# Ledger of designs, part 36: peptides against a protein of PDB entry 5D63

Target 1, 292 residues: chain A of PDB entry 5D63
Amino acid sequence: SLRRGIYHIENAGVPSAIDLKDGSSSDGTPIVGWQFTPDTINWHQLWLAEPIPNVADTFTLCNLFSGTYMDLYNGSSEAGTAVNGWQGTAFTTNPHQLWTIKKSSDGTSYKIQNYGSKTFVDLVNGDSSDGAKIAGWTGTWDEGNPHQKWYFNRMSVSSAEAQAAIARNPHIHGTYRGYILDGEYLVLPNATFTQIWKDSGLPGSKWREQIYDCDDFAIAMKAAVGKWGADSWKANGFAIFCGVMLGVNKAGDAAHAYNFTLTKDHADIVFFEPQNGGYLNDIGYDSYMAFY

## One batch from the design tools (peptide; made by RFdiffusion4, then SolubleMPNN)

Design b1_p11_4_s2 (from b1_p11_4, 7 letters changed)
Fold by OpenDDE base, seed 3:
Structure b1_p11_4_s2 (fold): chain B 292 residues (1-292), chain A 11 residues (1-11)
Amino acid sequence: as target 1 above (292 residues)
Amino acid sequence: SSLLAQVKAHL
């Protein structure tokens, strides 16, 4: 079954993603097909899937940018019914905003069925153009029509998945204690993570003994990412991944504070040095404490 | 006390 998380939802037939037009929070804003750039944030194309308790394989889909929800207009079962952004809540009972999401017959893509109408989210005519209509359309779970098949590219990790990635890393001290601050984390591309670092002013910050040294840089980076998240997204119920670590060197005569994020495949962590903006697989320290 | 407090280098 599909896990709670943030997804980039891509058509199985053409290189088009489910896009909330202009990221607008207005009720009735069209959801359309739009091109995307791999390994970028794709601002208007991220959706938080929230599973509905006691309703199998059924979710709300909240647009991360607008904070509005995928909505089948009037819940109509008519082919060609508009799919729009609309105000809502994560655990709504409104069947216009409830979506049953299960694997298609190909075993890799998903189909998205409206809970009430039983119609499917359809990229009309498989149109790959920007602004192409996405609508409710008649269909069945076993049909092979690529207009109704979607890849759910997971852009987030649970706290448990992050914890597992840390546990696999060879640069963790035997005394390690990790502290989880949130439940679900959007994982940023390095380019975006670096841009936040640049915008924070840290590249121009002067290292000063004790008064503004490694721990200050690392905490300032985490604070910058947190603020960026709050300022960038209207949806709630997730955080932006940015960790702080304290580590000790192999000799045991030096300690350091630094950041870390997750690799593209979410399987591993990569260390980030906030004093110079570098990404490292080995920062020269073994972590005895992290919070993220 | 934390390892940081005990062994923190000026880094």
Scores: peptide ipSAE 0.041, ipTM 0.744, DockQ to the pose 0.302
Fold by OpenDDE base, seed 2:
Structure b1_p11_4_s2 (fold): chain B 292 residues (1-292), chain A 11 residues (1-11)
Amino acid sequence: as target 1 above (292 residues)
Amino acid sequence: SSLLAQVKAHL
């Protein structure tokens, strides 16, 4: 089944993603097909899927940017019914905002069925143009129509997945203790992570013994990422991935504080040196503590 | 709060 997480939802037939037009929080804002750029944030095209307890394969879909929810207008079962952003809550009982999401017949893409109407989210006519209509449309689970098939590209990790990625890394000390701060984390492209670093002022910060040294740099980076998250997204229930580690060198005579993020495939961590903005597979220290 | 953090200088 689909896991809770943040997804970029791409049509299986054409290079178009589910987009909340202009990222607007207004009720009735059209959800449309729109082009996207790989390995970028795609601001209006990220959706937090929240599973509904005790309702199999059923979710709300919250637009990360607007904080509004995917909504089938009036819950109508008529083909061509608009799909819009609308105010809501993660665990609503409103069937206009409940979506059963299961694998399509191809075993890789998903179909998105409105819980109430039993119609499917449809890229009308498979139109690849920006602003193309997305609507509720009649269909079946076994139908192969790519207009109703969607790839759910997971853009986030659970705390457990992050923990597993850390555990696989060879630069973890035997005394390691990790502290998980959140449940789900949006994983940023390095370019975005670097831009946050630049905007934080850290590139111009001077190392000073004790008063502004490695721990200050690392914490400042995490704070900058946290603020960026809060300022950028209206949805709740997730964090932006940026870890802090404390490590000791092999000789045991030096310690360091640094950051880390996840690789593109979310399987591994990569170290980030906030003093110079570098990404490293080996920072020269083994982590004895992390929080993220 | 780790023992290691308490006894080692961080660069």
Scores: peptide ipSAE 0.043, ipTM 0.702, DockQ to the pose 0.153
Fold by OpenDDE base, seed 4:
Structure b1_p11_4_s2 (fold): chain B 292 residues (1-292), chain A 11 residues (1-11)
Amino acid sequence: as target 1 above (292 residues)
Amino acid sequence: SSLLAQVKAHL
């Protein structure tokens, strides 16, 4: 089954993603097909899938940017019914906003069925143009129509997945203790992570012995990412991934504080030095503590 | 006290 998480949802037939037009929070804002750029944030195209307790394979889909929910207009079963953003809640009972999401017959893509109407989210005519209509449409689970098949590309990790990535890294000290602060984390592309670092003022910050040294830089970076998250997204129930580590060198005669994030495939961590904005596979320290 | 408080790298 589909796990709780943030997804970029791409059509199986054409290079188009499910997009909330202009990221608007207004009720009735069209959800449309739109082009996307790989390895970027794609601001209006991220959806938090929240599983409904005790309702098999059924979710709400919250647009990360607007904080509004995917909504089938009037819950109508008519082919061509608009799919829009609309105010809602994660655990609503409104069937206009409840979506059963299961694998298609091809075993890779998903279909998105409205819980009430039993119609499917459809990229009308497979139109690849920006602003193409997305609508509820009649269909079946087993048919091969690519207009109703969607790839769910995971853009977030659970705390457990982050923990597993850390555990696989060779630069972890035997005394390591990790402290998990949130449950689900949007993982940023390095370019976005770097831009937050630049905008924070850290590139111009002066290292000063004890009063503004490695721990201050590392915590300032985490604070900057946290603020960026709060200012950028209207949805709740997730955090932005940015870890802080404390590490000791092999000789045991030096310690350092630094940041880390996840690699593109979410399988590994990469270290980030907030004093210079560098990404490293080996920062020269083994971590004995992290919080993220 | 923490290791970091006693021994810090200066980078």
Scores: peptide ipSAE 0.044, ipTM 0.738, DockQ to the pose 0.287
Fold by OpenDDE base, seed 1:
Structure b1_p11_4_s2 (fold): chain B 292 residues (1-292), chain A 11 residues (1-11)
Amino acid sequence: as target 1 above (292 residues)
Amino acid sequence: SSLLAQVKAHL
């Protein structure tokens, strides 16, 4: 079953993603097909899927940028009914905003069925052009029509997944204690992570003994990522992944504070040195504490 | 009292 998380939702037939037009928070804003760039933040094309308790395979879909929800206009079962952004809540009972999401017959893609109307999210005519209509359309779970099949590219990790990635890393001290601050984390491409680092002013910050040293750099980076998240996205219920670690070297005569993020496949962590913006698989320290 | 305070690095 689909896990809670942030997804980039891509059509199975053409290189088009589910896009909230202009990222607008206005009720009735069209949801459309739009081109995307792999391995980047596609700002209007990220959706938080929140599972509804006690309703099998059913979710709300919140646009990360606008904070509005995928909504089938008037809940109509008519083919061609508009799918729009609309104000809502994560655990709404409004069937216009409830979506049953299950694997298609091909076992890889998903179909998105409106809970009330039982129609499916459809890229009308498989149109690959920017602004192509997305609508509710008649269908069945077993049909192979690629207009109604979607890949859910997961862009986030749960705290448990992050914890597991850390646990697999060889540079963890025997005394390690981790502290989880949030439940779900958007994982940024390194380019975005680096840009936040640059924009924070840290590249121009001077290391100074005690008063502005490794811990200050590491905390400043985390604060910058947090601020970037708050300023960039209107949706709630997730954080931006940026960890802080304290580590000790093998000799036990030096300690360091640094950051870390997740690799592209979300399976491993990579260390980030906020003093120089470097990414390292081995930073030369074993972590005895992390918070993220 | 922390390890960081005890053995702080200069990177």
Scores: peptide ipSAE 0.043, ipTM 0.748, DockQ to the pose 0.293

Design b1_p11_4_s3 (from b1_p11_4, 9 letters changed)
Fold by OpenDDE base, seed 1:
Structure b1_p11_4_s3 (fold): chain B 292 residues (1-292), chain A 11 residues (1-11)
Amino acid sequence: as target 1 above (292 residues)
Amino acid sequence: SSLLEQVLAHL
């Protein structure tokens, strides 16, 4: 089953992603096919999939940028029915906004079926142009039509997945205590993470004994990421991944505060030094405390 | 205090 999370949803046939036009929060905003750039944020093309309790394989899809939901216009079963952004809630009972998402016959891509109409999200004619129509269309679960097959590229991690990534890292102290602040985390590309660091003013901040030292830098970075998240996205129910760690060196005679994020595959953590913007696999400390 | 507590005093 598809996990709760944030996804970039890419057509299986052409290099086009499901895009909310202009990221607009207006009801009836077209959802369209649009080009994307790998390893970037793709602002209007991220969707939070929220599973509906006790309804197998069924989700709402919230556009991360607009905070609106994928909506089949009037829930119509007619081929060519518009799919739009529309106001909604994560656990709605409105079948226009409920989507059954399961593996296609190829075992790698997914199909997106409207719960009520039983039609499928279709990139009409497989059109790869920006602004190409996405509509509800007749189909079956087992057919191979790439217009209705979508790769769900997961852009987030659960707190449990982050916890697991931390647990397998060799630079964790035996006394480690982790404190989980949120449930689901958008994981940023390093380029975006670095840009937030730059925009925070930390590169120009002066280290000062006690008054603005390692813990201040680490907390300031986390605060900057949090604010960036709040300012950038209208959807709720997720956070932006940026951890804070306190660590002790092997000799036990020095401690440090630093940040961490996840690797591209989300399987491991990488340490981030907010005093210089460096990414390290080994920061020289073993973490005894983290919050993220 | 523990070694860790002593180290924490130097953050």
Scores: peptide ipSAE 0.067, ipTM 0.751, DockQ to the pose 0.160
Fold by OpenDDE base, seed 2:
Structure b1_p11_4_s3 (fold): chain B 292 residues (1-292), chain A 11 residues (1-11)
Amino acid sequence: as target 1 above (292 residues)
Amino acid sequence: SSLLEQVLAHL
């Protein structure tokens, strides 16, 4: 079953993603096929899938950028019915905004069926051009038509997944205590993470004993990421991954505060030194505390 | 630990 999370949704037939046109929050904004760049944010192409309690395999899909929801116009079962962004809520009962998402017959891609109309999200004619129509279309779960098959590339982790990634890291102290702040985290590419760091002013910040030292840098980075998240996305119900760690060295005579993020595959953590913008697999400290 | 607490006081 599809997990709650943020997804980049890519057509199984052509290199096109589900895109909310211009990222507009206006009701009726077309959802279209659009090209994408791997390992980038793809601003208008991220969707938070929220599972509906007690309704098997059924979700709302909230566009991260606009905060609006994938909506089948008038819930019509007619082939070619527009799929648009529309205002909504995560746990709506509006069948125009409820999507049953299950594996296709190929076992890798998903199909996206409107709960009410039973039609499927379709990249019309498999058109790979920017702005290509996405519509509700008749179909079945077992047919192989790639126009209705979508890869759900997960761009986020749950708090449990983040916790597991930390637990696998060899640089965790035996006294480690982790504090989870949120439930779901968008994981940024390092390039984006670095850009936030640059824009925060931290590269020009002067280390000063106690008054602005390692913990200040680490907290400032987390605050910068948090602000970037708030300023960038209109959707709610997720955070941007940026951890703070406190660690002690092997000798036990020095401590450090630093950041960490997740690797591209979300399986491991990588340490980030906010004093110089470096990414490290070993920062020279074992973490005894983290919050993220 | 007291040692850790002492180290942490200098963060």
Scores: peptide ipSAE 0.074, ipTM 0.750, DockQ to the pose 0.161; fails the geometry check
Fold by OpenDDE base, seed 4:
Structure b1_p11_4_s3 (fold): chain B 292 residues (1-292), chain A 11 residues (1-11)
Amino acid sequence: as target 1 above (292 residues)
Amino acid sequence: SSLLEQVLAHL
């Protein structure tokens, strides 16, 4: 079953993703096929899938940027019915915004069926052009039509997954205590993480003994990421991943505060030094405390 | 440990 999370949803037939046109929050904004760039944010192409309690394999899909929901126009079962962004709520009872998402017959891609109409989200004619129509279309779960098959590329991690990644890292002290602040985290590409760091002013900040030292840099980075998240996305129910760690060196005679994020595959953590913007697999300290 | 506490005081 599909997990709650943020997904980049890519067509199985052509290199096109499900895109909310211009990221607009207006009711009736077209959802279209659009090209994407791997390892980038793809701003208008991220969708928070929220599972509906007690309704098997059924979700709402909230556009992360606009905060609006994937909506089948008038819930119509007619082939070619527009799929648009529309205001809604995560646990709506409106069948226009309820989507049953299950594996296709190929076992790797998914199909997206409207709960009410039983039609499927379709990249019309498999058109790979930017702005290509996405519509509800007749179909079945077992047919192989790539116009209705979608890869769900997970762009977020649960707090449990983040915890597991930390637990696998060799640079964790035996006294480690972790504190989880949120439930689901968008994981940023390093390029985006670095840009937030640059925009925060930290590259120009001067280290000063105690008054603005390692902990201040690390907290400032986390605050910058938090603000960036709040300012960038209209959807709720997730955070942006940026951890703070306190660590002690092997000799036990020095401590440091630093940041960390997750690797591209979400399986491991990588340390980030907010004093210089460096990414390291070994920062020279073993973490005894983290919050994220 | 007392040593760890001392290290923590220097953050």
Scores: peptide ipSAE 0.072, ipTM 0.747, DockQ to the pose 0.160
Fold by OpenDDE base, seed 3:
Structure b1_p11_4_s3 (fold): chain B 292 residues (1-292), chain A 11 residues (1-11)
Amino acid sequence: as target 1 above (292 residues)
Amino acid sequence: SSLLEQVLAHL
């Protein structure tokens, strides 16, 4: 089954993603097909899938940017019915905003069925142009029509997945204690993470003994990412991944505070030095404490 | 105290 998480939803037939037009929070804003740039934040194309308790394979889909929900207009079963952004809540009972999401017959892509109408989210005519219509359309779970097949590229990790990535890293001290702050984390590309670092003013900050040293830099980076998240996204129920670590060197005579994020495949962590903006696989310290 | 605790005090 599809896990709770943030997804970039890409058509199986053409290089087009499900896009909320202009990221608008207005009721009735069209959801359309739009091109995307791999390995970047596609601002209007990220969707938080929230599973509905006790309703198998059924979700709401909240646009991260607008905070509005994928909505089948009037819940109509007519082919060509508009799919729009509309105000809602994560655990709504409104069948216009409830989507059953299961694997297609190819075992890789998903189909997205409206819970009420039983029609499917369809990239009309497989049109790859920006602004192409996405609509409810008749279909079946077993047919191979690529207009109704979608890849769910997971852009987030659960706290458990983050914990597992940390546990796999060789630079963790035997005394390690981790403290989890949130449940689900959007994982940023390094380019975006670096841009937040630049915009924070940290590149111009001066290291000063004790008064503004490694822990101050690491905490300032964490705070900058938190603020960026709050300022950038209207949806709730997730955080932006940015960890703080305290580590000790092999000799046991020096400690350091630094940041970390996840690799692109979410399987590993990479260390980030907030004093210089560098990414490292080995920062020279073994972590005895983290919070993220 | 442990060596680690001593190092921690200097951050």
Scores: peptide ipSAE 0.068, ipTM 0.751, DockQ to the pose 0.160

Design b1_p11_4_s4 (from b1_p11_4, 10 letters changed)
Fold by OpenDDE base, seed 4:
Structure b1_p11_4_s4 (fold): chain B 292 residues (1-292), chain A 11 residues (1-11)
Amino acid sequence: as target 1 above (292 residues)
Amino acid sequence: SSLLELVRQHL
């Protein structure tokens, strides 16, 4: 079954993603097909899938940017019914905003069925143009029509997945203790992570003995990412991944504070040095404490 | 001194 998480949802037939037009929070804002750039933040194209308790394979889909929900207009079962952004809540009982999401017959893509109408989210005519209509349309689970097949590319990790990535890293001290702050984390591309670092003013900050040293840099980066998240997204129920670590060197005679994030495949961590903006697989320290 | 103190020193 589909896990709770943030997804970039891409059509199986053409290089278009499910896009909330202009990221608008207005009720009735069209959801459309739109081009995307891999390995970037596609701002209007990220959706938090929240599973509905006791309703198999059924979710709400919250647009991260607008904080509004995918909504089938009037819950109509007519082919061509608009799919829009609309105000809602994660655990709504409104069937206009409840979506059953299961694997298609090809075993790799998903279909998105409205819970009430039983129609499917359809990229009308497979139109690859920006602004192409997305609508509810008649269909079946076993049809091969690519207009109704979607790849769900996971853009977030659970706290458990992050924990697992840390646990497999070779630069963890035997005394390691991790502290999990949130449940689900949007994982940023390095380019975005670096831009936040730049915008924070840290590149121009001077290391000063005790008064502004490694721990200050690492905590400032964490704070900058947190603020960026709060200022950028209207949806709730997730955080932006940025960890802080304390580590000791192999000799045991030096310690350091630094950041870390996840690799693109979410399987590993990469260390980030907030004093210079560098990414390293080995920062020269073994972590004995982290919070993220 | 503790490891935490070492961290503050950025050794």
Scores: peptide ipSAE 0.183, ipTM 0.751, DockQ to the pose 0.257
Fold by OpenDDE base, seed 2:
Structure b1_p11_4_s4 (fold): chain B 292 residues (1-292), chain A 11 residues (1-11)
Amino acid sequence: as target 1 above (292 residues)
Amino acid sequence: SSLLELVRQHL
C-alpha cells in the first residue's frame, strides 16, 4: 500500500514526470508530462498523496507548488479526458479528485485510477516531450502498458521514519530525547539545503559569546528552512526536514548545538554545522536532545 | 551547570 507522502511521479516508459503546467494554481491548469532532473527540486512535479480513511488504496494528490489537486475533468470516463489541477481539499469526497493507487502487474510501478470513472492516468502515446498530454484513459490493472504505469519516488519521510533514522545513528547519547514537530517532511537535496543556508546570511554571521553562538546558528538555520518552505510551496500538511540537536562530547565537558538532515536514501542522518555549512557523519558530539 | 549551559558556552 502506498504511504502518505510527497512523491515525484515518473512514467515507467519514458523519462517524464507528472507536471502541473507552470505550477499554476488556476482551476483547469493542465497536468502534463515533463522532463525532470534527478536529485533536484522539480518544483511543479511534487505531489502530496493523502490517503482517504476507510477507502482502500485511495488518495488525493495535491501539487506541492500550487496547492491544487489532481482532477479528472468532469469525472468523465471517456478516453482522453483532461487531467488538470483544480482547487480541492485533502479529504474531499469529489470523485474527480480521488485516485486509487496500487501496484501495477510489474510489482514496482503504480497505476493511478480515478475512483469514479475507473479510468487510468495515461501519458498519451507515451510522449516524452515537454507538455505531453496526460489524460484519463481506459485500462485494466493487469495491463503492461507503460503509458499508465508510474514510479512513485518518495521525496519525504514520516516522523516515524525520521525517528528511526536518528535511532540508528551511533552519535546519540543514552539520555536522548527527541521531539517530533511535524508528521511528514520533504527531504531536501544537500545542494538545496546548502543554498538555503547561504541565502539565510549565516555564512556571514559572527559567532559571539552567548548572544549569538552555536544554538543561535542552529535555530537560525531551522528558521531559514522553515521560511523557505513557507515561501516555496502552497500545499499544507508537510514540513521541510531540518533538525536541531543538542549534543555533548565524549568527555562530557563540552556541548554543542547543530543541525541535521537525512541522507538521500532517508535511512540515516547527517550532521550539518550551521557555523560553516559543513556536512559531517561525526560532529564530535552525542545528541541528548533533538527537535525536528 | 546544565548541559544546556554547556551548549551555550561552546565555541
Scores: peptide ipSAE 0.196, ipTM 0.755, DockQ to the pose 0.247
Fold by OpenDDE base, seed 1:
Structure b1_p11_4_s4 (fold): chain B 292 residues (1-292), chain A 11 residues (1-11)
Amino acid sequence: as target 1 above (292 residues)
Amino acid sequence: SSLLELVRQHL
């Protein structure tokens, strides 16, 4: 079953993703096919899938940028019915905004069925052009039509997944205590993470004994990422991944404060030094405390 | 000294 999370949703037939046109929050904004760039933030193409309790494989899909929801116009079962962004809530009972998402017959891609109409999200004619129509269309779960097959690329991790990644890392102290601040985390590409670091002013910040040292740099980075998240996205119910660690060296006579993020596959953590913007697999310290 | 104090003393 599909996990709660943020997804980039790509057509199985052509290099097109599900895009909320111009990221607009207006009711009735078209959802369209649009080109994308791998390993980047595709701003209008990220969707938070929230599972509906006690309704098998059924979700709302909230556009991260606009904070609006994928909506089948009037819940119509007619082929060609518009799919739009529309205001809503994560746990709505409106069947126009409820989507049953399950594996297609190929076992890799998903199909997206409207809960009420039982029609499927369809890239009309498999059109790969920017702005191509996405509509509700008749279909079956077993049909292999690539117009209705979608890859769900997971762009986030749960707190449990982040915890597991930390637990696998060899640079964790025996006294480690982790504190989870949120439930779901958008994981940024390093390029985006670095850009936030640059924009924060930290590259020009001066280390000063006690008054602005390693802990200040690490906390400032965490704050910068948090602010970037709040300023960039209108959806709620997720955070931007950026951890803070306190670590001690092997000898136990020196300590450091630093950041960490997740690798591209979300399986491991990588350390980030906010004093120089470096990414390291080994920062020379074992973490005895983290919050993220 | 505490581990926190050690953190504050280093780069």
Scores: peptide ipSAE 0.190, ipTM 0.758, DockQ to the pose 0.249; fails the geometry check
Fold by OpenDDE base, seed 3:
Structure b1_p11_4_s4 (fold): chain B 292 residues (1-292), chain A 11 residues (1-11)
Amino acid sequence: as target 1 above (292 residues)
Amino acid sequence: SSLLELVRQHL
């Protein structure tokens, strides 16, 4: 069963992702196939999958950038019916915006079936060109047509998954207490995380005893990421992952405040020093408190 | 002193 989360949705046959054209929030904006760059934020190609309560394997798909939803035009069952962005809500009853998503016959990719029409999201002719048509098309769950098979690459973590990653880290103090602020977190590539750090002005900030020391840097980074999230995305129901930690050294005679994010595979955390923009597997402190 | 106070005092 597909979990709630943010996904990059890639065709199983060609290197093309489901893209909301120009990231436009206008009703009727085409959803198209488009190239993508691995390990980057593909701005128009991120989709929040929200499971519908009491309807098995059925979701809405909200474009993260536009805040609009994947919509089968007029709910038509005709092959070639346009799939567009359209205004909606996460828990809509509109069958044009309800998608049953289950594993394909290959056990790795998914198929995306419109709940009402029972047609499938199809990269027409498997066209790998930018702007290639994505449409509703006839099909079955068991057929192997790669035009209708999609990899759902998870770009987010739940709070529980983040908690588990922290718990696996060897640099956590025995007295650790974590405080979870949100339910689902977009995990940024380090390059994007670093760019937010640069744009925050922190690289030019001067450490000053007590008045602007480690805790101020760490909180400023958290605030910068929060603002970046609010300014960058129109969808709701998720946050951007950026944690704050307080830690104590092995000798117990010094403490530090710092940030952390998740590794690319989401299995571990990596520490971030907001005073210099460095990523470290060991920052020299064991965390006794975090919020994220 | 608390660990929080330690953070502010030392770094």
Scores: peptide ipSAE 0.121, ipTM 0.748, DockQ to the pose 0.258

